# Peptides against a protein of PDB entry 6NYY: the designs that were tried, part 38

Target 1, 212 residues: chain A of PDB entry 6NYY
Amino acid sequence: KHFEQAIERVIGGLEKKTQVLQPEEKKTVAYHEAGHAVAGWYLEHADPLLKVSIIPRGKGLGYAQYLPKEQYLYTKEQLLDRMCMTLGGRVSEEIFFGRITTGAQDDLRKVTQSAYAQIVQFGMNEKVGQISFDLPRQGDMVLEKPYSEATARLIDDEVRILINDAYKRTVALLTEKKADVEKVALLLLEKEVLDKNDMVELLGPRPFAEKS
Target 2, 212 residues: chain A of PDB entry 6NYY as posed
Amino acid sequence: KHFEQAIERVIGGLEKKTQVLQPEEKKTVAYHQAGHAVAGWYLEHADPLLKVSIIPRGKGLGYAQYLPKEQYLYTKEQLLDRMCMTLGGRVSEEIFFGRITTGAQDDLRKVTQSAYAQIVQFGMNEKVGQISFDLPRQGDMVLEKPYSEATARLIDDEVRILINDAYKRTVALLTEKKADVEKVALLLLEKEVLDKNDMVELLGPRPFAEKS

## One batch from the design tools (peptide; aimed at target 1 D47 G62 Y66 P68)

Design b2_p21_4_s1 (made by RFdiffusion4, then SolubleMPNN; from b2_p21_4, 10 letters changed)
Fold by OpenDDE base, seed 3:
Structure b2_p21_4_s1 (fold): chain B 212 residues (1-212), chain A 21 residues (1-21)
Amino acid sequence: as target 1 above (212 residues)
Amino acid sequence: SLEETIEELRKSFQSSRIAPP
């Protein structure tokens, strides 16, 4: 109990009791977080959901927490599923509301970073090839790229393709699981906070064996 | 570095947050 609260404070910050979301915004947050939760539930290589909340906190309007394993090596498949899980919120908004919000900004940043890392650092793209370059850090002046402008354009194109593929995969998944997303969203609107047990009760056990 | 990138990725997967504009 104390350990969970400590983690919640680190991830979510302090509850902003003064921040009252309009009912429509709260609904959007609930479906967004439900998208993350359901995508993570049904993607084999996604980390298991620990907690999901639509209570506004210092760092966000809602959040999903996962229990990542200590991992130093990632496969291409693992990174793809993580991208899909990260896109789950945006995709849920599109499926249920036919519109997108600014809520996915942090998610899109993470997806973009992951996609560039896969192509430029990990050599995971066949068209770009078995290359590895350091990505500029935030605030670093990139004076000179170790590759041509043609290669830069190719990288940008392949990043877009990878993200779009992850997006399409997520759309397919959450469309198939649309009823589950709605169940989670509705329960979030009722309880504001769900844990792993709530998800098991609602959706059944996660279909992937927890690798010990 | 590669290690820093992996650590950043690892941290990014721990949580998702809807950021207020």
Scores: peptide ipSAE 0.238, ipTM 0.836, DockQ to the pose 0.814
OpenDDE base, seeds 1, 2, 4, 5: peptide ipSAE 0.167, 0.187, 0.170, 0.209; ipTM 0.759, 0.765, 0.753, 0.768

Design b2_p21_4_s2 (made by RFdiffusion4, then SolubleMPNN; from b2_p21_4, 10 letters changed)
Fold by OpenDDE base, seed 5:
Structure b2_p21_4_s2 (fold): chain B 212 residues (1-212), chain A 21 residues (1-21)
Amino acid sequence: as target 1 above (212 residues)
Amino acid sequence: MKEEVIEELRKMFQSSKIAPP
């Protein structure tokens, strides 16, 4: 109990009991988080969901927590599934509401960072090739890019392609699993917090063997 | 292998949050 609360504080901050979301906003949050949860459930290389909450906290209106595996090497396929899981909230909003909100800003930042890392640091793009450059860290003076403007444009184009491919994959997945997203969202609206056991009861066992 | 970049990626995917406006 105390350990879980400590993790929740790190991720979401302190509960803001005074933030009353409008019913429509609470619904949006529930479907957004359900999108993350379901995408993570049905993507082989995504981490299993630990907890999902739509209780507003100091740093967010809702959050999902995943059980991290100790992993030191990532394949391109693994990184793609992580990107898809991260896009699950935005995609859920699009599927259910036909509109998008600002709620996915942090998700899109993470997806963007991952895509650039794959192309510029890990050499995972065939067109850009087997290159590795240090990305500027937050606070580093933007040193001159060690590559040409033509290469910069190519990188930007391939990043967009990669993100769009991940988005399309996520749309296909959550469209197929639309009924499951709805079930999770409705249960979130009722319970406000779901754990792995709630997901198993609702969706059945995760179709991928838990790599112990 | 810059373990730092991989660790950063790992941390990024451990949680998601809907930021308030």
Scores: peptide ipSAE 0.211, ipTM 0.800, DockQ to the pose 0.750
OpenDDE base, seeds 1, 2, 3, 4: peptide ipSAE 0.039, 0.196, 0.201, 0.211; ipTM 0.596, 0.794, 0.796, 0.797; seed 1 fails the geometry check

Design b2_p21_4_s3 (made by RFdiffusion4, then SolubleMPNN; from b2_p21_4, 12 letters changed)
Fold by OpenDDE base, seed 1:
Structure b2_p21_4_s3 (fold): chain B 212 residues (1-212), chain A 21 residues (1-21)
Amino acid sequence: as target 1 above (212 residues)
Amino acid sequence: SIKETIEELRESYRSSTIAPP
């Protein structure tokens, strides 16, 4: 317990108990986090959820902790499930509120980075082909792209397609599991923090065997 | 390494809802 709290403090920052969210904002955060949690629960290649919280920490209004797998090689399918889990918050907001918020900015950044990496670093797109280029780092002079403007447009289009496919997959999943998202969100609003056991009590055992 | 552990921990912790800057 103390060790976990210390880790949470180091990684997530200090709990900002002084940051009073409006009830509607707190509700949005709860459903957002519930979307992540439920998506992660029902996606085979998502990382197992350890904890989900709607207690603000640092710049975060809510957070989820996952048990990282010692995995060095990722398949396209695994990366897709990870993208879907990352989109779970945004999708939940859309499904439940019919509106989206700025809360998903970091999620969208991560999804965008993953999509570009899949296409331009891992060669996982058939149209772009078996290519691998380093993504420009922030602060590197925009070196001439090692590919044509036509290729750049193709990459951008395929990134959009990949993200949209992940989004649609997530919408389908969380629509199917809408009642589960609501259960998790409501319990989050009550307890503010849920662990894996709470999720098991709400949703039943995760349908995928935890690779020990 | 401590750096790898911190990075793994950072990866395990995902701030999924961020306040606007």
Scores: peptide ipSAE 0.217, ipTM 0.769, DockQ to the pose 0.314
OpenDDE base, seeds 2, 3, 4, 5: peptide ipSAE 0.151, 0.206, 0.152, 0.141; ipTM 0.808, 0.768, 0.806, 0.799; seeds 4, 5 fail the geometry check

Design b2_p21_4_s4 (made by RFdiffusion4, then SolubleMPNN; from b2_p21_4, 12 letters changed)
Fold by OpenDDE base, seed 4:
Structure b2_p21_4_s4 (fold): chain B 212 residues (1-212), chain A 21 residues (1-21)
Amino acid sequence: as target 1 above (212 residues)
Amino acid sequence: KKKEVIEELREMFRSSRIAPP
């Protein structure tokens, strides 16, 4: 209990019990989080959902928490599935509402960072090739890029392609699982917080064996 | 440096948050 609460405070911040979302915003949050949860459930290399909440906190309107494995090596496929899971919220909004919100800003930041890391740091893109450069961190003086402007453009293009591929994969998945996303969203609107057991009851056991 | 990047990625994917407006 104390450990879980400590983690929740780190992830979401302090509960803002006084922050009342409009019903339509609350619905958007529920479907957004349901998109993350369902994407993570049906993607082999995604981390299993530990908890999902639509209770507003200091750092967010809702959150999903996963149980990451101690992993130090990632494959391209694993990173792709993680990107898809991270896009699940945005994709759910598009599928159910035909519109997108600012709610996915943090998700898109993460996806962007992951895509650049794959291409520029891990050499996982065939067109860019087996290169590895440090990405400028926020606040670093933009040192001269160790590559040409042509390479910079290529990197930007391939990042966009990678993200779009992840997005399309997520759209396909959540379209197939649309009924499951709706079930999770509706249950979130009722309970405000779901755990792994709630997901098992609602969707059945996760189709991938948890590698111990 | 490599370990730090991987750790950063791991931490990044531990949670998703809907950003406040």
Scores: peptide ipSAE 0.281, ipTM 0.830, DockQ to the pose 0.802
OpenDDE base, seeds 1, 2, 3, 5: peptide ipSAE 0.257, 0.251, 0.269, 0.234; ipTM 0.781, 0.779, 0.824, 0.763

Design b2_p21_5 (made by RFdiffusion4)
Pose (drawn by RFdiffusion4):
Structure b2_p21_5 (pose): chain A 212 residues (1-212), chain P 21 residues (1-21)
Amino acid sequence: as target 2 above (212 residues)
Amino acid sequence: AEEETLEELYEQSKEAKMAPP
């Protein structure tokens, strides 16, 4: 047990128990984190989940703990299911509330950087073609693009087609499973953390083979 | 460069947080 609290501390950051939220904020954060939980539960190639919390941990209001699959060859479908898990947060607080918050900002930086990487760096697109470019990092102040402007126009169009196909796929997921999202978040308001075991108590066994 | 991108995607998949306002 003392080891599992260390794995979480290194990955997650400092866990602020006293930094309380308003009752209308905890209701939002729970519906946001249930979106990460339920979409990560029902998708095939998404990571197996360890723990979902609504307690503030580091630069965040909620926290989700995943077990990333050690694999060296991501396919096209295995990257879409990781995108549809990340976008699941905004989708759940949009189905239930209608208002969208600024809390999905770091969820959208991962979606954006995992879309340029498929199109620009890998060869996962038809319109741009099988062309690889050295995509700049965050600490790399980009001087000029290694391609034209009409190509940049072509890239940012395809990223909008890619994320809005990931968005619609997740809206079609958390409406079919709308009641299961509400089951998860109402326990998150009661018990501020959920292990894997009490998610099996809610949702039954996960319907995919998972190696632990 | 492709191996470094795969490693970064692996690290980003370890967690997910909701950003404060």

Design b2_p21_5_s1 (made by RFdiffusion4, then SolubleMPNN; from b2_p21_5, 11 letters changed)
Fold by OpenDDE base, seed 5:
Structure b2_p21_5_s1 (fold): chain B 212 residues (1-212), chain A 21 residues (1-21)
Amino acid sequence: as target 1 above (212 residues)
Amino acid sequence: SKEETIKELLEASRSSRIAPP
């Protein structure tokens, strides 16, 4: 109890019981979080879902919490599935509402950072090649890019391709699983918080064996 | 460390955030 509350406080911040979401906004949050939850459920390399909540906490309107695997080495496929899971909220909003919100800002930041890291730090792009550059940290002096403007443009293009591929993959997945996203969203609107057991009851066992 | 666990949990978490004003 105390440890879970401490983790929830760190992840979500303090519960803002005073922040009353309008019904339409609460619905948007429910479908957004359901998108994350369902994407994570059906992506092989996604982390297992622990909890999903639409109770506003700190700066968040909702959250999905996952159990990170103790993993030190990531494949391209694993990083792609993580990107897709991260895009699940945005994609759910698009599928169900035909509109996008600012709710995905942090998700898009994470996806952008991952895509750049894959291309310029991990050498995972064939066109850019086997290169590894340190990305400027926030507050580091604009280190002169150790590559040409042509290479910079190539990097930007390949980042967009990678993100768009992840987005399309997520759209395909959540379109196929649209009914499951709706089930999760509706139950979130009722219970406000779901755990792994609620997800198993709704969707059946996760199709990927959790490496215990 | 507790700090590493917290960082990993934060990285694994996805949230709808209030847009900055």
Scores: peptide ipSAE 0.150, ipTM 0.707, DockQ to the pose 0.241
OpenDDE base, seeds 1, 2, 3, 4: peptide ipSAE 0.075, 0.042, 0.045, 0.033; ipTM 0.674, 0.654, 0.632, 0.624; seed 1 fails the geometry check

Design b2_p21_5_s2 (made by RFdiffusion4, then SolubleMPNN; from b2_p21_5, 11 letters changed)
Fold by OpenDDE base, seed 1:
Structure b2_p21_5_s2 (fold): chain B 212 residues (1-212), chain A 21 residues (1-21)
Amino acid sequence: as target 1 above (212 residues)
Amino acid sequence: SLEEIIKELHEMSKSSTIAPP
């Protein structure tokens, strides 16, 4: 309890009990977070869900918290599943509401960063090849790109392809699991906070053995 | 740095619906 609360404070900040969301916004948040939770539940290489909440904290209207693995080496497959998990909120909004909101901006930032890193730092794209460059940091005046304009266009195209592939994979998954997303969202609207045990009760055991 | 990359990858273990600024 105290350790979880400490982690929650570090992740989300203080609960802003003062931010009263409109019911429709709260519903959107619930389905968004349910999308993350369900995607993480059914993706083999996603981190296990610890907690999902629709209680606003800091700048967040809701959050899903996962247990990070002490892992320093990631496969392409692992990175893809993490991208899909991160897209789960946006995809859930699209599936359930036929509209998207600004709520996914940080998720999209993370996905974008991961996609660029895979292509330009990890050499994980066959078209771009076995190359590695440092990504420009925020505030560095990139005077000269370490690659040609043609390479820049190729990178941008392959980033888009990778993100779209992750998006399509997430759409397929959450469409298949649509009823599970709805169950989680409805329970979130009732309880505001769910843990791993709530997810097990609702969805059954996670289909992947937790690597101890 | 590798550490920064790993940190960013670990930040993907956190998702949130963000309010517009």
Scores: peptide ipSAE 0.198, ipTM 0.787, DockQ to the pose 0.621
OpenDDE base, seeds 2, 3, 4, 5: peptide ipSAE 0.180, 0.184, 0.178, 0.192; ipTM 0.772, 0.779, 0.773, 0.785

Design b2_p21_5_s3 (made by RFdiffusion4, then SolubleMPNN; from b2_p21_5, 11 letters changed)
Fold by OpenDDE base, seed 1:
Order: C-alpha cells, then structure tokens, then sequence
Structure b2_p21_5_s3 (fold): chain B 212 residues (1-212), chain A 21 residues (1-21)
C-alpha cells in the first residue's frame, strides 16, 4: 500500500479531485486506458499491468501502471510489443469512437522516440543498417546531421513504417479483443481504479507466464 | 549501451491520457 502510493505519486502526482471530467471525456479516458491495459495483457513482451486508473492526476486524465522488468537488453520483438501497448489507448479510441483525441500525445511521443531509437541508435532496421547515432537532445543546437539528407529521408520513412506496423498490430489485437476492452472500460467507469486481480477476474489469467 | 536511453525506454512503460496544456 505505502509503496504503491509512493509510486503512484511519482507517476501521476497528487490526485486532482477538482478536475471533473465531462461524462463523455471520462468515457474516452476509460476506453483509452482499457486499450492500454488489454494490449499489455495479451502482448507477450509487454510489462505486466499493476494498476489502471481513470482518476485524474497532475496532467494525466488516467494512467496504466506496469511493473517494469529488471531488463537492460531489449529485443526488437520486445520493443515492438511495448510500442503496441503504448498505442493501445489511441487504437481503442479509434475502434470504439471512430475518432481520436489529444489524449494520446504522450503515448505518441514515446512511440516516436522508441521508433527513432530502434532505427538510428540500435541498428534494428535492415534498410538503414547497422548504424548508431546520438539523437539530438532537447536544447542541443541542431548541429549538422551526422548523415546525409537521403539517409534522413530513409530514417523518416522507416520510422513511419515501424510505427504503422505497430499500429496495425495493435488494431488487429484490440479488434480481436474488442469485447475485453469494453469489459475493462465499463469496469473502469464503475470502479475508477483496477488492479491485476480485477483484470484476472474479468479476463482470466494473463496468457503468458510471468517470468519470475 | 547508454543507461539514459534504456531508462527512457523503461519510462515508456507508463501510459497516461494527457490533457492538452
């Protein structure tokens, strides 16, 4: 309890009880967070879900919290599943509402960063090849790119392809699991907070053995 | 491997619906 609360404070900040979402916005948040939760549940290499909440905290309207593995080496497959999990909110909004919101801004930032890192830092793209450059940090003067304009275009194209592939994979998954996303979203609207046990009761055991 | 990049990738495990500024 105290440790979870401490982690929640670090992740979300203080509960803003004063931020009353409109019912439609709260519904959007519930389906968004349900998308993350369900994607994380059914993706082998996703981190296990600890908690999902639609209680606004700080700048967040909702959040899904995962138990990070003590892992320092990531495979391409692991990074893809993490991207899919991160896209789960956006994809859920599209599937259920036929519209997208600004709520996925941070998710898209993370996905974009991961995609660029995979291609330009980890050498995980066959077309770009076994190269590694430092990504410009926020505030670094855009020095001359250590690569040609042709390489820049190739990187941009391959980033888009990677993100689109992750997006399509997430659409396929959450379409297959659409009823599960709805169950989670509806339960979120009722309870506002779900834990791993609620997810097990609702969806059954996670189909992947937790590597101890 | 730069520890910073891995830490950023780990932080990506946190999902949140963000209100526009």
Amino acid sequence: as target 1 above (212 residues)
Amino acid sequence: MKKEVIEELREASKSSTIAPP
Scores: peptide ipSAE 0.164, ipTM 0.771, DockQ to the pose 0.626
OpenDDE base, seeds 2, 3, 4, 5: peptide ipSAE 0.155, 0.156, 0.160, 0.158; ipTM 0.754, 0.758, 0.764, 0.769; seed 5 fails the geometry check

Design b2_p21_5_s4 (made by RFdiffusion4, then SolubleMPNN; from b2_p21_5, 10 letters changed)
Fold by OpenDDE base, seed 4:
Structure b2_p21_5_s4 (fold): chain B 212 residues (1-212), chain A 21 residues (1-21)
Amino acid sequence: as target 1 above (212 residues)
Amino acid sequence: SIEETIKELHEMSKSSRIAPP
């Protein structure tokens, strides 16, 4: 309890007990978080779900917590599946509501950052090639880009392609698993918080061996 | 730096949050 609460405070901030979401907003949050949870469950290289919550906190209306391994090397496949998992909320909203909300802003920021890192820093794009440049950081003097405007346009195009491919992959996955997303969302609306055991009970064991 | 990017990628993977209103 105390340890879980400490983790929740770190991830979500202080619980906003006074923040009553409208039923439709709470439903949106539940399906959004269910999208993350289910995407992470069925993506081989995604991080395992630890906890998912739709209890509003200082940092969000809901959250999914993962237990990523300490790793210094990421494969292209890992980064892609992580992008898909991160898009799971937005995709779930689209599939179930036919609309998108501002709720995915942080997710889209993370996906964007990952996509640029893959293409610009890690050389993971065939068209851009085996190049590596530092990305401007917040507070760094925007040094002139060490590449041409043509390369900049190519990077921007390939980032969009990569994100769109991850989005489409996530749409395909969550469409296939639509019933599972629904089950998770409905259970979230009932319990407000789910853990890994709840997910196992609901969906069965995760299809991928947790690399210990 | 690349090292900082790797750290950021790791930190970002720990949680997903719906943006507050």
Scores: peptide ipSAE 0.448, ipTM 0.905, DockQ to the pose 0.818
OpenDDE base, seeds 1, 2, 3, 5: peptide ipSAE 0.446, 0.437, 0.443, 0.437; ipTM 0.905, 0.904, 0.904, 0.904

Design b2_p21_6 (made by RFdiffusion4)
Pose (drawn by RFdiffusion4):
Structure b2_p21_6 (pose): chain A 212 residues (1-212), chain P 21 residues (1-21)
Amino acid sequence: as target 2 above (212 residues)
Amino acid sequence: STHQTSNLSFERFEEYTETHS
């Protein structure tokens, strides 16, 4: 047990128990984190889940703890299911509320950087072609693009087609499983954390083979 | 205000992109 609190502390950050939220904020954060939990539960190539919390941990209001699959060859489908898991947060607080918040900002930086990487860096696109470029990092102040402007126009169009196909795939997921999202978040308001075991108590066994 | 998820899965994706660079 003392080891599992260390794995979480290094990955997650400091865990602020006293930084309380308003009752209308905890209702939002729970619906946001349930989106990450339920969409990560029903997708095939998404990571197996360890723990979902609504307690503020580091630069965040909620926290989700995943077990990333150690694999060296991501396919096209294995990257879409990671995108459809990340976008699941905004989708759940949009189905239930209609208002969208600024809390999905770091969820959208991961979607954006995982879309440029498929199109620009890998060869996962048809319109751009099988062309690889050295994509700049965050600490790399980019001087000029290694391609034209009409190509940059072609890239940012395909990123908008890619994310809005990941968005619609997840809206079609958390409406079919709309009642299961509400089951998860109502326990998150009661019990501020959920292990894997009490998610099996809610949702039954996960319907995919998972290696632990 | 923002939300946080596990960063280890994303960092392994960055290492995968660097391996293919």

Design b2_p21_6_s1 (made by RFdiffusion4, then SolubleMPNN; from b2_p21_6, 14 letters changed)
Fold by OpenDDE base, seed 5:
Structure b2_p21_6_s1 (fold): chain B 212 residues (1-212), chain A 21 residues (1-21)
Amino acid sequence: as target 1 above (212 residues)
Amino acid sequence: MTFSTDESSFRQLEELVERRK
């Protein structure tokens, strides 16, 4: 309990007990977090879910916590599944509410960063090719890009394609698993916090063997 | 207020991206 709370504070910040969400907002949070949780559950290369919560912490209204594997090398397929998991919240909102919220801003930032890194740092795009450029750091003077404007346009186009492909993959997955997202969201609205055992009880064992 | 996805899953990737910066 105390150790878990310490980890939760590091990840999500302090619990805001005074923040009362309207029932409709709390419902949106529950379905958003359920989208992350279910996407992570059914994606082979996603990290195992540890905890999902709709209790507001810091600036977050909810969170999903995963157990990352110690991994130094990532494949393109692994990065794609991570992008899909990260898009799970936004996609869940679209599927269940037919609307999107500002809640996915940080998720979209992460997805955008991952997509650019794959294309311009890891050389994982066939059209752009085997190139590796450093992405500008926050606060670095936007030094002249080491590539042409034509290459810049190509990069931007391929980033959009990659993100859209990840989005479509996530839509397909969560549409197939729509009933599972609903189950998780409804239980979140009841318990506010779910762990791995709750997910196993709801969905059955995760289809992918957890590499211990 | 935004939803916080666990940064832990991306932390390693972000660190890889940042170390290359």
Scores: peptide ipSAE 0.113, ipTM 0.739, DockQ to the pose 0.722
OpenDDE base, seeds 1, 2, 3, 4: peptide ipSAE 0.073, 0.076, 0.083, 0.092; ipTM 0.702, 0.697, 0.701, 0.716

Design b2_p21_6_s2 (made by RFdiffusion4, then SolubleMPNN; from b2_p21_6, 14 letters changed)
Fold by OpenDDE base, seed 3:
Structure b2_p21_6_s2 (fold): chain B 212 residues (1-212), chain A 21 residues (1-21)
Amino acid sequence: as target 1 above (212 residues)
Amino acid sequence: MTFSTSDASFALLEKEVERRR
């Protein structure tokens, strides 16, 4: 109990007890977080879900928490599944509401950063090739890019392709699992917080063995 | 890893702008 609360404070920050979401916003958050949770449940390379919550904490209105693996090497497939998980909230909003919100801003930032890293740091794109460039950090002077404007355009195009592929994959998955997303969202609206056991009771066991 | 619905309230935007200055 005390240890779990300490971890919860470190990861989520203090509950914003003063932040009352309107019912429609709370519904949007529930479906957004359900999208993350369900995407992570049915993607092979996703980390195990620990908790999903629609209680506002820190800078978030809700969250899906996963147990990070101590992993130092990532495959292209693992990075793609992580991108799909990250897009799960936005995709859920689109599927259920036919509209998108600002709620996915941080998710889209993470997806964008991951896509650029895959292409220009990890050499994971066939069109751009086996190259590795340092990405400018936030606040670094725009150093001259070590590549041509034509290569810059190619990188930008391939980033969009990669993100769109991840998006389409996520749309396909969450459309197939639409009923599961709804079940999770409705239960979130009732309980505000779900754990792994709630997810197992609702969806059955995760179809992928937890790699110990 | 944690995924989250972003709060785009003015208070958070202002705080982020202040942190970047």
Scores: peptide ipSAE 0.281, ipTM 0.724, DockQ to the pose 0.108
OpenDDE base, seeds 1, 2, 4, 5: peptide ipSAE 0.040, 0.018, 0.016, 0.034; ipTM 0.664, 0.571, 0.554, 0.625; seed 2 fails the geometry check

Design b2_p21_6_s3 (made by RFdiffusion4, then SolubleMPNN; from b2_p21_6, 15 letters changed)
Fold by OpenDDE base, seed 3:
Structure b2_p21_6_s3 (fold): chain B 212 residues (1-212), chain A 21 residues (1-21)
Amino acid sequence: as target 1 above (212 residues)
Amino acid sequence: MTFKTDDSGFDKLEELLEKRR
């Protein structure tokens, strides 16, 4: 108990008990976080869910915490499933509300960064080919791109294709699991915080063996 | 206010990419 609370304080920061979300905003957060949680549950290469919360902490309105594996090598399939999990919140908002919010901005940034890294750093795109370029860091002088404007356009197009494919995959998954997303969202609205055991009770055991 | 998905997986990937430099 005390050790878990200490870890939660280090990871989540101080609970801003003072941010009273309006009921509609809290509902949006619950379905958003449920989308992440359910996507991560049913994607083989997603990290195991530890906790999901709709209690505002720091700059976040909600969060899903995962137990990352110590992994040094990532496959294209693993990176895709991570992208899908990251899109789970946005996709849930679309499925349940028919509208999207600004809440997914950080998720979209992460997905965009991952897509560019896959194409230009890891050589994981067949059209762009077996290339590896350093992405400019925020604040680095725009070094001359080591590739033509035609290659830049190709990269941008292939990034869009990859993100759209991940988005469509996530839509298909969360549409199939729509009832599970709703169960998780409703329980989040009741309990505000769910753990792995709550998820097992709602959804059954995760269909992928935790490779310890 | 943005949702902080603690996608620790991406953070670890960034850390791994930084350590390989």
Scores: peptide ipSAE 0.049, ipTM 0.691, DockQ to the pose 0.717
OpenDDE base, seeds 1, 2, 4, 5: peptide ipSAE 0.037, 0.024, 0.024, 0.054; ipTM 0.675, 0.671, 0.663, 0.697; seed 5 fails the geometry check

Design b2_p21_6_s4 (made by RFdiffusion4, then SolubleMPNN; from b2_p21_6, 14 letters changed)
Fold by OpenDDE base, seed 1:
Structure b2_p21_6_s4 (fold): chain B 212 residues (1-212), chain A 21 residues (1-21)
Amino acid sequence: as target 1 above (212 residues)
Amino acid sequence: MTLKTSDAPFEHLEQLVEQRR
């Protein structure tokens, strides 16, 4: 309890008990977080879900908490599933509301950063090839790109392809699991916080063995 | 509505980038 609350405060920040969401916003948050939760549930290489919440904390209106793996090396497949999980909120909003909100901005930023890192740092793209360049930090004067403008365009195109592939994969998954997303969202609206056991009761056991 | 714990892999990727500097 106290340790979990400490972790929740570190991860989520302080509960913004003063931030009253409008019912429609709270609904949007519930479906967004349900999208993350369900995507993480059915993606093999996603981290195991620990908690999902629609209680506003810090800068977030909701969050899903996962058990991080003590893993230093990630495969392309693992990074893809993580991208899909990160897109789960945005995709859920699209599937259920036919609209997109600003709530996914940080998720899209993370997905974008991951995609660039995969392509330009990890050499995980066949067209770009076995290259590794440091991504410019925000505020670093990139005096000279270590690659041509043609390569820059290729990188940008392949980043877009990778993100779109992750997006399509997430759309396919959450469309297949649409009823599960609905169940999670509705229960979130009732309980505001769900744990792994709530998810097991709703969805059954996670189909992937927790690699301890 | 950010998966803060899912930042760990991305933060780790950023840290891996920083450690190579």
Scores: peptide ipSAE 0.011, ipTM 0.565, DockQ to the pose 0.433
OpenDDE base, seeds 2, 3, 4, 5: peptide ipSAE 0.015, 0.017, 0.020, 0.015; ipTM 0.564, 0.562, 0.566, 0.568; seeds 2, 3, 4, 5 fail the geometry check

